# Peptides against a protein of PDB entry 3T7K: the designs that were tried, part 138

Target 1, 248 residues: chain A of PDB entry 3T7K
Amino acid sequence: KAEKILARFNELPNYDLKAVCTGCFHDGFNEVDIEILNQLGIKIFDNIKETDKLNCIFAPKILRTEKFLKSLSFEPLKFALKPEFIIDLLKQIHSKKDKLSQININLFDYEINGINESIISKTKLPTKVFERANIRCINLVNDIPGGVDTIGSVLKAHGIEKINVLRSKKCTFEDIIPNDVSKQENGGIFKYVLIVTKASQVKKFTKLINDRDKNETILIVEWNWCVESIFHLNVDFTSKKNVLYQKK

## One batch from the design tools (peptide; made by RFdiffusion4, then SolubleMPNN)

Design b2_p21_5_s3 (from b2_p21_5, 8 letters changed)
Fold by OpenDDE base, seed 5:
Structure b2_p21_5_s3 (fold): chain B 248 residues (1-248), chain A 21 residues (1-21)
Amino acid sequence: as target 1 above (248 residues)
Amino acid sequence: DERYKKLKEENEEALKKAVEL
């Protein structure tokens, strides 16, 4: 059926998109539209898998969803597009009135506001944002909103290799893992990195660490510190925003 | 036309249901 619909066009574009959707197209597409999109080089996946070599996200705007945050880890993210791209494309294809010999939809007209070339260019770097920041092993409190699995999955997509989940009420110093990174020249390396939700956790963990491992470097942040780092694809260690405790 | 109006409405609802972290 899709072939018959597309046969009226002399030339078909190949958009070369492997995409996920967030905040749009929750009900998916019908079989004919999926087939049409596939013939135009547009493949939409339900879930993010590394094997799929995803390069695109559809979203109405910048969102703090799991899929959107993970899309900034694509290698590279080629396009971040509004859902109107698909809608307008399908409108043009299904139009019986338009004697169009060609599909005239430009991807650049559908860019998500706030995803600029500077962000896209950083997704071409050989390293992930937290990898570049020398953050390999973190401690994450178990009461994090969104859940440790989802938050952990986002952090792993961005180069954190090991996530240690801390039971905030029961944990001891021995439960806290060090950020085991080789001393690189010119990088502030924190021996202990923690993501926490409450001021009481800051007080607890700072005491535990300072009592047992004196003079070590500590970074305690909110989840928003990670989000801002992801959205900028850069960790700014000079910023105090969303930093709850820092010991250099 | 109606199909694409429906898709827009569905996308407005999808945005409201999006779980932000």
Scores: peptide ipSAE 0.598, ipTM 0.955, DockQ to the pose 0.942; fails the geometry check
Fold by OpenDDE base, seed 1:
Structure b2_p21_5_s3 (fold): chain B 248 residues (1-248), chain A 21 residues (1-21)
Amino acid sequence: as target 1 above (248 residues)
Amino acid sequence: DERYKKLKEENEEALKKAVEL
């Protein structure tokens, strides 16, 4: 059926999109439209898998969803597009009125506001954002909204190798892992990195660490610190925003 | 036209249901 619909076009574009959707197309597409999109080089996946070499995200705007946050870890993210791209494309293809010999839809007209070339260019870097920041091992409190598995999966996608989950009420100093990174000559490395949800956790962990490892560097942040770092694909250690405790 | 109107409406609802972290 798709072939018959597309036969009116002399030339078909190949968009070369391997995409996931977030905040749009929850009900998916009908079989004909999926086939049409596939013939145009647009493949939509339900879930993110590294093996699929995803290069695109569809979303109406910047979202803090798991899929959107992980899309910024794609290698590279080529396009972040509004769902209207697909809608307008399908409209043009199914239109009987337009004697169009060609599909005239430009991807660049559908860019998500706030995902600019600077962000896209950083997804071409050989390293992940937290890897560049010398953050490999973190401590994550077990009461984090969204759950440790989802949050942990996002953090891992962005270069955190090890996530240690802390039971905030019961944990001791021995439960806290160091950020084991070899000193690169030109960057401050925090020995202890923690993501927490409450001021009481800051007090607890700072006490535990300072009592047992008195002179070590500590970074305690909110989840929003990670989110902002992901959205900028850069860790700004000069910013105090979402930093709850820092000892250099 | 109706199909694409429906897709837009579904996307508006999808946005409301999006789980943000």
Scores: peptide ipSAE 0.598, ipTM 0.955, DockQ to the pose 0.943; fails the geometry check
Fold by OpenDDE base, seed 4:
Structure b2_p21_5_s3 (fold): chain B 248 residues (1-248), chain A 21 residues (1-21)
Amino acid sequence: as target 1 above (248 residues)
Amino acid sequence: DERYKKLKEENEEALKKAVEL
């Protein structure tokens, strides 16, 4: 069926998109439309898998969804597009009125606001954002909204190798893992990195660490610090935004 | 037209249901 619909076009674009959707197309596409999209080099996947070599995200705007946050870890993210791209494409293809010999839809007209070329360019870097920041091992409190598995999966996609889940009420100093990274001369490497949800956790962990390891560097942040770092594909250690405790 | 209106409406609902972290 798709072939018959597309036969009216003399040339078909190949968009070469391997995409996931977030905040749009929850019900997917009908069989004909998915076939049409596939013939245009647009493959939409339900879930993120590394093997699929995803390069695109469809979303109406910047979202803090798992899929959107992980899309910024694609290698590279080529396009972050509004769902209107697909809608307008399908409209044009199904239009009987247009004696269109060609599909005239430019991907660049559908870019998600706030995902600029500076962000896209950083997805071409050989390293992940937290890897560049020398954050490889973190401590994550077990009461984090969204759950430790989801949050942990996002963090791992962005170069955190080890996530230690802390039971905030029962944890001791021995439960806290160091951020085991090679000392680089100029980058403030924090020995202990923690993501927490409450001021009481800051007090607890700072006490536990300082009582046992007084001279060590500590970074305690909110989840929002990670989100901002992901959205910028850069960690700004000069910013105090979403930093709850810092000892250099 | 109606089909794409429906897709737009479905996308508006999908956005409302999006789980943000």
Scores: peptide ipSAE 0.599, ipTM 0.955, DockQ to the pose 0.945
Fold by OpenDDE base, seed 3:
Structure b2_p21_5_s3 (fold): chain B 248 residues (1-248), chain A 21 residues (1-21)
Amino acid sequence: as target 1 above (248 residues)
Amino acid sequence: DERYKKLKEENEEALKKAVEL
C-alpha cells in the first residue's frame, strides 16, 4: 500500500500538479504508483477537460500533439515537465537504500527544453493567443491533415470561437464566413481568415473573395502559422512565415 | 530497476506513437 511506502518520510511534498501526458506513459501507472503520486499532489488525467483545471503537461520534448498544443492554453500552465520527473520520484520513493527522510526532487530540474518562463508567463494572460490577435472566426479546409475536428479543437482551446469547414472542391463565396470582430483601433483585423493546405486553395479563395468583396482584408495561412503562434503564445503579424496570402 | 527500465522503454514507444499535427 502507498501509505506504508510513504510512511518512512517525515514530510511529503505537495507538488499541486494536475497533468496530462503526451509522448509518455501511454500504459499509465500501476495502482500503487497512482496512489503515491496522488498523495504527493500529482494527479494525472487521460484527457483534457476544462473542469479539471489542468496546470501541467508531461512530455519528453516539445511535441505537436493535440495535448501539447492544448496545454499551452491552460490557465495557467504552471509546469511543462519531462517524464523523468515521475520516474526519478518513484525511484527515490521505492528505494530501500536511501535512508532519505525527505524527497529531494526539484520540479525545475525537469523542465521541457524550450518551454521557458516567458512562455509560462503568457499563459497567465486573461486572453487566449488568437483572441488577442482578433481572430474569432476562421475558415478551415476539410482536407487538413490531422482532421478538422482535432485541428478545430486546438484552435478553439486558443480562443477561436467559430470554425467554418470549407469543402475545398465545392465551396462558393457564400460558404466563407467573415471574422466578425469589432474594429479595435490598434489591431490588424482581417475580415476573412483561412487555413489552407494547397496553393490551389489560395488561388480559389482569393478569387472568390476578391470578386465579391474586393476591398476586404484577407489572411490565408498554413497550419504551421497557427502552430508557431501557439508555441510562442503570440501572433506576429509582421512575419510572413507560413502566410500564403495577406491583404491589409 | 527493471520496472523503471520498462517505463523508459514504454515511453520510447509512446513517443513513436505520438500523433503530431
Scores: peptide ipSAE 0.599, ipTM 0.955, DockQ to the pose 0.941

Design b2_p21_5_s4 (from b2_p21_5, 7 letters changed)
Fold by OpenDDE base, seed 2:
Structure b2_p21_5_s4 (fold): chain B 248 residues (1-248), chain A 21 residues (1-21)
Amino acid sequence: as target 1 above (248 residues)
Amino acid sequence: DEYYKKLKEENEEALKNAKEL
């Protein structure tokens, strides 16, 4: 069926999209539209897998969803597009009125607001955002909203190698892992990095660390610090936004 | 036309139901 529908066009674009969707297309597409999209070089996947070499996300806007946050770790993310791209494309293809010899849909007209070339260019870097920030091992409190597995999966996609889950009420100093990065000459490495949810956790962890080692560097942040770092694909250590405690 | 209206409505609902972290 798709071939018969597309046969009216002399040339078909190849968009070369390997995409996931978030905040749109939850029910997927009908079989004919999937076949049409496939013939146009548009493949939509249900889940993120590294083997699929995903390069695109469909979303109505910037979202704090797992898929959106992980899409910024694609190598590279080529396109972040509004769902209207697919809708308008399919409408044009199914239109019986249009004596169109060509598909006239430009994907650049459908860019998600706030995902600019500066963000896209950073996804071409050989390192992830937290790797560039010398953050490889973190401590994560077990009561984090969204759950440690989901949050941990997002952080790993962005270059965190090890996530230590802290039972905030029962943990001791021995349960806290160091950020095991080689002391490179760049004076921005924190020995202890923690993501917390409450002021009481800040007080507890600062005490535990400072009582055992007074000279160690500590960074305690909210989850929003990680989100902002992901959305900018840059860690700004000069900003105090979402930083709960910092000791250099 | 109705199918694409439905897709838009479903997308509006999908946005409302998006699990943000």
Scores: peptide ipSAE 0.609, ipTM 0.959, DockQ to the pose 0.940
Fold by OpenDDE base, seed 3:
Structure b2_p21_5_s4 (fold): chain B 248 residues (1-248), chain A 21 residues (1-21)
Amino acid sequence: as target 1 above (248 residues)
Amino acid sequence: DEYYKKLKEENEEALKNAKEL
């Protein structure tokens, strides 16, 4: 029993972690280790649910997985940790050699490279990254790698309210939705925002929009534009990286 | 010790199998 194993410690830390894993621990943990982790305030969930108030991600590095990308939308993300944290913690707890009165594992020693306090601090903001960028309604092509449901779910986690899926071969102008945001005077609001996969789609959509809704603002980007925005928790409208077409 | 070695090996496989978007 976990209780008997933990009874050798005079004081137990409470890490207060509600975590998901990506790129690690696919097979989970044995029952004893789950109980140990639970007693230390570490709860690992299989899936992301808003109700669970997740605050941690375990991953070996920055990954472009659904779970990792969504973890940057946690409110807040407190920790992004390497799986070695759990491994070293459990090793120390199961060690019979160490007359350790205390568990000596510091969370900060296990931070994922590239997830710094600047990123963590932005997860404490009251708004999501695309919400701050005035992107609420987007058009997404149906042939996007990863699938529209997965990509759409990530985008929604980051403040996009409406995702319109465009059938790239058959769509007309009437199928394209506007980004319905109230005109805030000071922000580059794009009336049409599109995520596309091919240059031919850029040509098609720019023609459709410009022929029917002249002089409107258009932003056409690659999925990588969204990923970079998520990883930085900031949209840089001055960057042309992964922007395929922009009309201000 | 063997259990944690196995966990590391499983994690290496999990990383390879991670579906990146």
Scores: peptide ipSAE 0.608, ipTM 0.959, DockQ to the pose 0.938
Fold by OpenDDE base, seed 1:
Structure b2_p21_5_s4 (fold): chain B 248 residues (1-248), chain A 21 residues (1-21)
Amino acid sequence: as target 1 above (248 residues)
Amino acid sequence: DEYYKKLKEENEEALKNAKEL
């Protein structure tokens, strides 16, 4: 059926999109539209898998969803597009009125506001954002909103290798893992990196670490510090925003 | 037209229901 619909066009674009959707198209597409999109080189996946070599996200705007946050870890993210791209494309294809010999839709007209070339260019870097920041091992409190598995999965997508989950009420110093990173000559490394939700946790962990390992560097942040770092694909260690405790 | 209107409405609901972290 899709072939018959597309036969009216002299040439078909190949968009070469391997995409996920967030905040749109939760019910998917009808079979004919999926076939049409596939013939135009647009493949939409339900879930993120590294093997699929995803290069695109559809979303109405910047979102703090798991899919959106992980899309910024794609290698590279080629396009971040509004769902209107798909809608307008399908409208043009199904239009009986327009004797269009060609599909005239430009991907650049549908870019998500705030995802600029600077962000896209950083997804071409050989390293992940937290890897570049010398953050490989973190401590995450077990009461994190969104859950440790989801949050942990996002952090891992962005170069954190090890996530240690801290049971905030019961943990001791021995439960806290160091950020084991080889000293690069010119990079600030924090020995202890923690993501926490409460001021009481800051007090607890700073005490535990300082009582047992007094001279070591500590970074305690909110989840929002990670989100901002992901959205910028850069860790700004000069910013105090979302930093709860820092000892250099 | 109705199909595309429905898709837009579904997308508005999908946005409202998006689980943000």
Scores: peptide ipSAE 0.609, ipTM 0.959, DockQ to the pose 0.963
Fold by OpenDDE base, seed 4:
Structure b2_p21_5_s4 (fold): chain B 248 residues (1-248), chain A 21 residues (1-21)
Amino acid sequence: as target 1 above (248 residues)
Amino acid sequence: DEYYKKLKEENEEALKNAKEL
């Protein structure tokens, strides 16, 4: 069926999109539209897998979903597009106006607001955002909203190698892992990095660390610090936003 | 037209139901 619909076009674009969707197309597409999209080089996947070499996200806006946050780790993210791209594309293709020799849809007209070329360019970097920030091992409290597996998966996609889950009520100093990174000259390395949800956890962990490992560098942040770092594809150590405790 | 109206409505619902972290 798709071939018959597309046969009226003299030339078909190849968009070369391997995409996931978030906040749109939850019910997917009909078989004909999937076939049409596939013939145009648009392949939509249900889930993120490294083997699929995803390069695109469809979303109505910037979202804090797992898929959206992980899409910023694509190598590279080529396009972050509004769902209207697909809708308008399919509308043109299904249009019975015989005179359409070409599909005239520019991907750049459908960019998600706030995902600019500066963000896209950073996805071409050989390193991930937390890797560049010398954050490889983190401590994550077990009561984090969204769950440790989901949050951990996002963090790993962005270059955190090891996630230690802390039982906030029962943990001791021995349960806290160091951020094992080679000392680089620029002093931006924290020995202990923790993501916490509550001020009581800040008090607990700062006490545990300072009592047992005096003079060590500590960074305690909210999840929002990670989100902001992901959305900017940069860690700003000069910002105090979402930083709960810092000892240099 | 109705199909694309439905897709827009479904997308509005999908946005509302999006699990943000």
Scores: peptide ipSAE 0.609, ipTM 0.959, DockQ to the pose 0.924

Design b2_p21_6_s1 (from b2_p21_6, 7 letters changed)
Fold by OpenDDE base, seed 2:
Structure b2_p21_6_s1 (fold): chain B 248 residues (1-248), chain A 21 residues (1-21)
Amino acid sequence: as target 1 above (248 residues)
Amino acid sequence: SYEEELKEEEELNKEVKKKYE
């Protein structure tokens, strides 16, 4: 059926998109439309797998979903597109107009607002955002909204190698892991990096660390600090936004 | 909150669904 529909065009584009969707198309596509999209080189996946070499995300706007945050770790993210790209494409294809020579839809007209070429270009870098920031090992409180698995998965996608989950009520100093990175000449290395949710946790962890390992560097942040770093694909250590405690 | 983000995602999905149908 898709072949008959597409036969009205003399030339078919190959968009070469391997995409996931967030905030759109949760129910998928009908069988004809998915076949049409496949013939146009648009493959839509339900989940993110490294083996699929995903290069695209569909979303109505910038979202804080796991899929959106992970899409910024694609190698590279080629396109971040509004769902209207698919909608307009399918409308043109299903049109009862006479034989058209080609499909006339430009991908660049459907870019998600706020995902510019500067962000896209950073996804071509050989390193991940937290790797560039010398953050390889972090401590994460177990009561984080969204759950440690989701948050941890996003952080790992962006270059954090080890995530230590802290039981906030029962943890001791011995449960806190150091960020074991070799001293690089460029950028402040924090020995202890923690993501917390409450002011009481800041007080607890600062006390534990300062009592047992005096004069060490500490960075305690909210999840929003990580999100902002991901959205910019850059860690700004000069900003105090979403930083709860910093000792240099 | 995380719950508010999930609600927003679902509302956006519903709006897109109406355009696709």
Scores: peptide ipSAE 0.618, ipTM 0.956, DockQ to the pose 0.881
Fold by OpenDDE base, seed 3:
Structure b2_p21_6_s1 (fold): chain B 248 residues (1-248), chain A 21 residues (1-21)
Amino acid sequence: as target 1 above (248 residues)
Amino acid sequence: SYEEELKEEEELNKEVKKKYE
């Protein structure tokens, strides 16, 4: 069926998209449309796997979903597109009226607002955002919204190697892991990096660390600090936004 | 909240679904 539909076109574009979707197409596509998309070089995956070499995200807008945040770790992310790209493409293909010799849909017309060339260009860097920031080992409180698995998965996708989950009510100093990074000359290295949810946790962890490991560097942030860093593909250590405690 | 984000995602998906149908 798809071949018959596409036979009306003299030449078919190859978009070369390996994509996931968030906030759109959760129910997938019908069989004919899947086949059409495949013939146009558009392959949509249900889940993110590193082996698939994904290069595209479909979403209506910037989202804080696991898929969207992880898409910014693609190597590279080539396109972040609105679902209207697929919708308009399929509408044009299914349209009987126009003897369209060619499909006239440009990917660049469907970019997600706020994901610009500057962001896309940073996905071509050889390092991940937290790797560049010298954050390899973090402490994460167990009561984080979204769950430690989801949050941890996003953080790992962006270059955090080790995630230590802290039981907020029961943890001791011995449960807190250091951020084991070699002293690089040019970047502020924090010995202890923690993601917390509550002010009470800030008080607890700062006390535990300062009582046992005096004069060490500490960074305590909210999840939003990580999200903002991901959205910009850059950690701004000069910003106090979403930083709950910092000791240099 | 994470729950609010999931709700937003579902709502957006429903809107897109209507456009695709």
Scores: peptide ipSAE 0.619, ipTM 0.956, DockQ to the pose 0.873
Fold by OpenDDE base, seed 1:
Structure b2_p21_6_s1 (fold): chain B 248 residues (1-248), chain A 21 residues (1-21)
Amino acid sequence: as target 1 above (248 residues)
Amino acid sequence: SYEEELKEEEELNKEVKKKYE
């Protein structure tokens, strides 16, 4: 039993982690290890649910997976850790040789490369990244890699309220929704925001919008624009990277 | 691509699995 294994330690840390995993531990843990982790205040969940108040992600590195991207929307994300944290922890606990009175593993030694305190600090903000960018409603082409459900779920986690799915081959101007954001004094607002996959879609949508609504602001981006915005927890409207069309 | 991301995730998972076992 986990209790017998842990009884060798005079004091047990409480890490207070509610975590998901990506790129690691897909097969889970054995029963004893799960119990050990739980006793150390490490709870691992299979899926992201808002009700679970997740605060941690385990991953070998920065990934573009749904779980990783959504972890940056946690409130807050306290830790982004390499799986070696768990591995080393369990190894230390199971070790018979070490007359260790205490577990000596520091979470900060296992941070994922590229997730720094600046990123972590932004997850403590009361707003989401796209909310701060005044992007409430977006248009998403139906042929996006990863699928509209996955992409849409990530975008919603980061503050987009409405996702309109466009059938790229059949859509008309009437199918395109405006970004319904009240003009706040200090923020550039694009009336039409679109995520597309092909240059032909850029031509199509720009034509449709300009023919019917000539003087409106348009932002057409690739999925990578969203990903980069999420990784930085900031939208840089000065960057042309992954922007396919912009009309201010 | 999304497919490439899933493939990478799985390969990374396999590497971690070897360390956990």
Scores: peptide ipSAE 0.621, ipTM 0.957, DockQ to the pose 0.866
Fold by OpenDDE base, seed 4:
Structure b2_p21_6_s1 (fold): chain B 248 residues (1-248), chain A 21 residues (1-21)
Amino acid sequence: as target 1 above (248 residues)
Amino acid sequence: SYEEELKEEEELNKEVKKKYE
């Protein structure tokens, strides 16, 4: 069926997209449309797997979903596209108009607002955003919205190697892991990096660390600090936005 | 909040669904 529909075109583009969707197409596509997309080099996957070499995200806008955040870790992310790309493409293909020589849909016309070429270019870097920031080991409170598994998965996708989950009410200083990175003179290296949800946790962890390691560097941030860092594919240590406590 | 984010995602999905149908 798809072949018969596509036979109306003299040439077919190969978009070479391996994509996931968020905020769109949760119910998937009909069988014919999936086959059409596949013939055009558009493969849509339900979940992110490293083996699939994903290079595209479909979303109506920037989202904070696991899929969207992880898409910025693709190697590279080639395109972040609005769902209208697929919709318009399928509409053109299903149109009863006479033999069209070409499909006239430009990917660049469907870029997600706020995901610019600068961001896309950073996904070509050999390192991940937190790796570049010398954040390899973090402490994460267990009561984080979204759950430690989801949040942890996103952080790992972006170069955090070790996630230590802290039981906020019961944890002691010994439960807090250091961020074991070599001191670079020009890089803001923090010995202790923590993601917390509450001001009470800031007070607790700062006390625990300062009572035992008074001279150590500490970074305590909200999840939003991580999200902003991911969206920019850069950690700005000069910004105080979403930083709850910092000791250099 | 995480809950607000999930709600937004679902609302957006519904809007796109209407365009696809």
Scores: peptide ipSAE 0.620, ipTM 0.956, DockQ to the pose 0.875

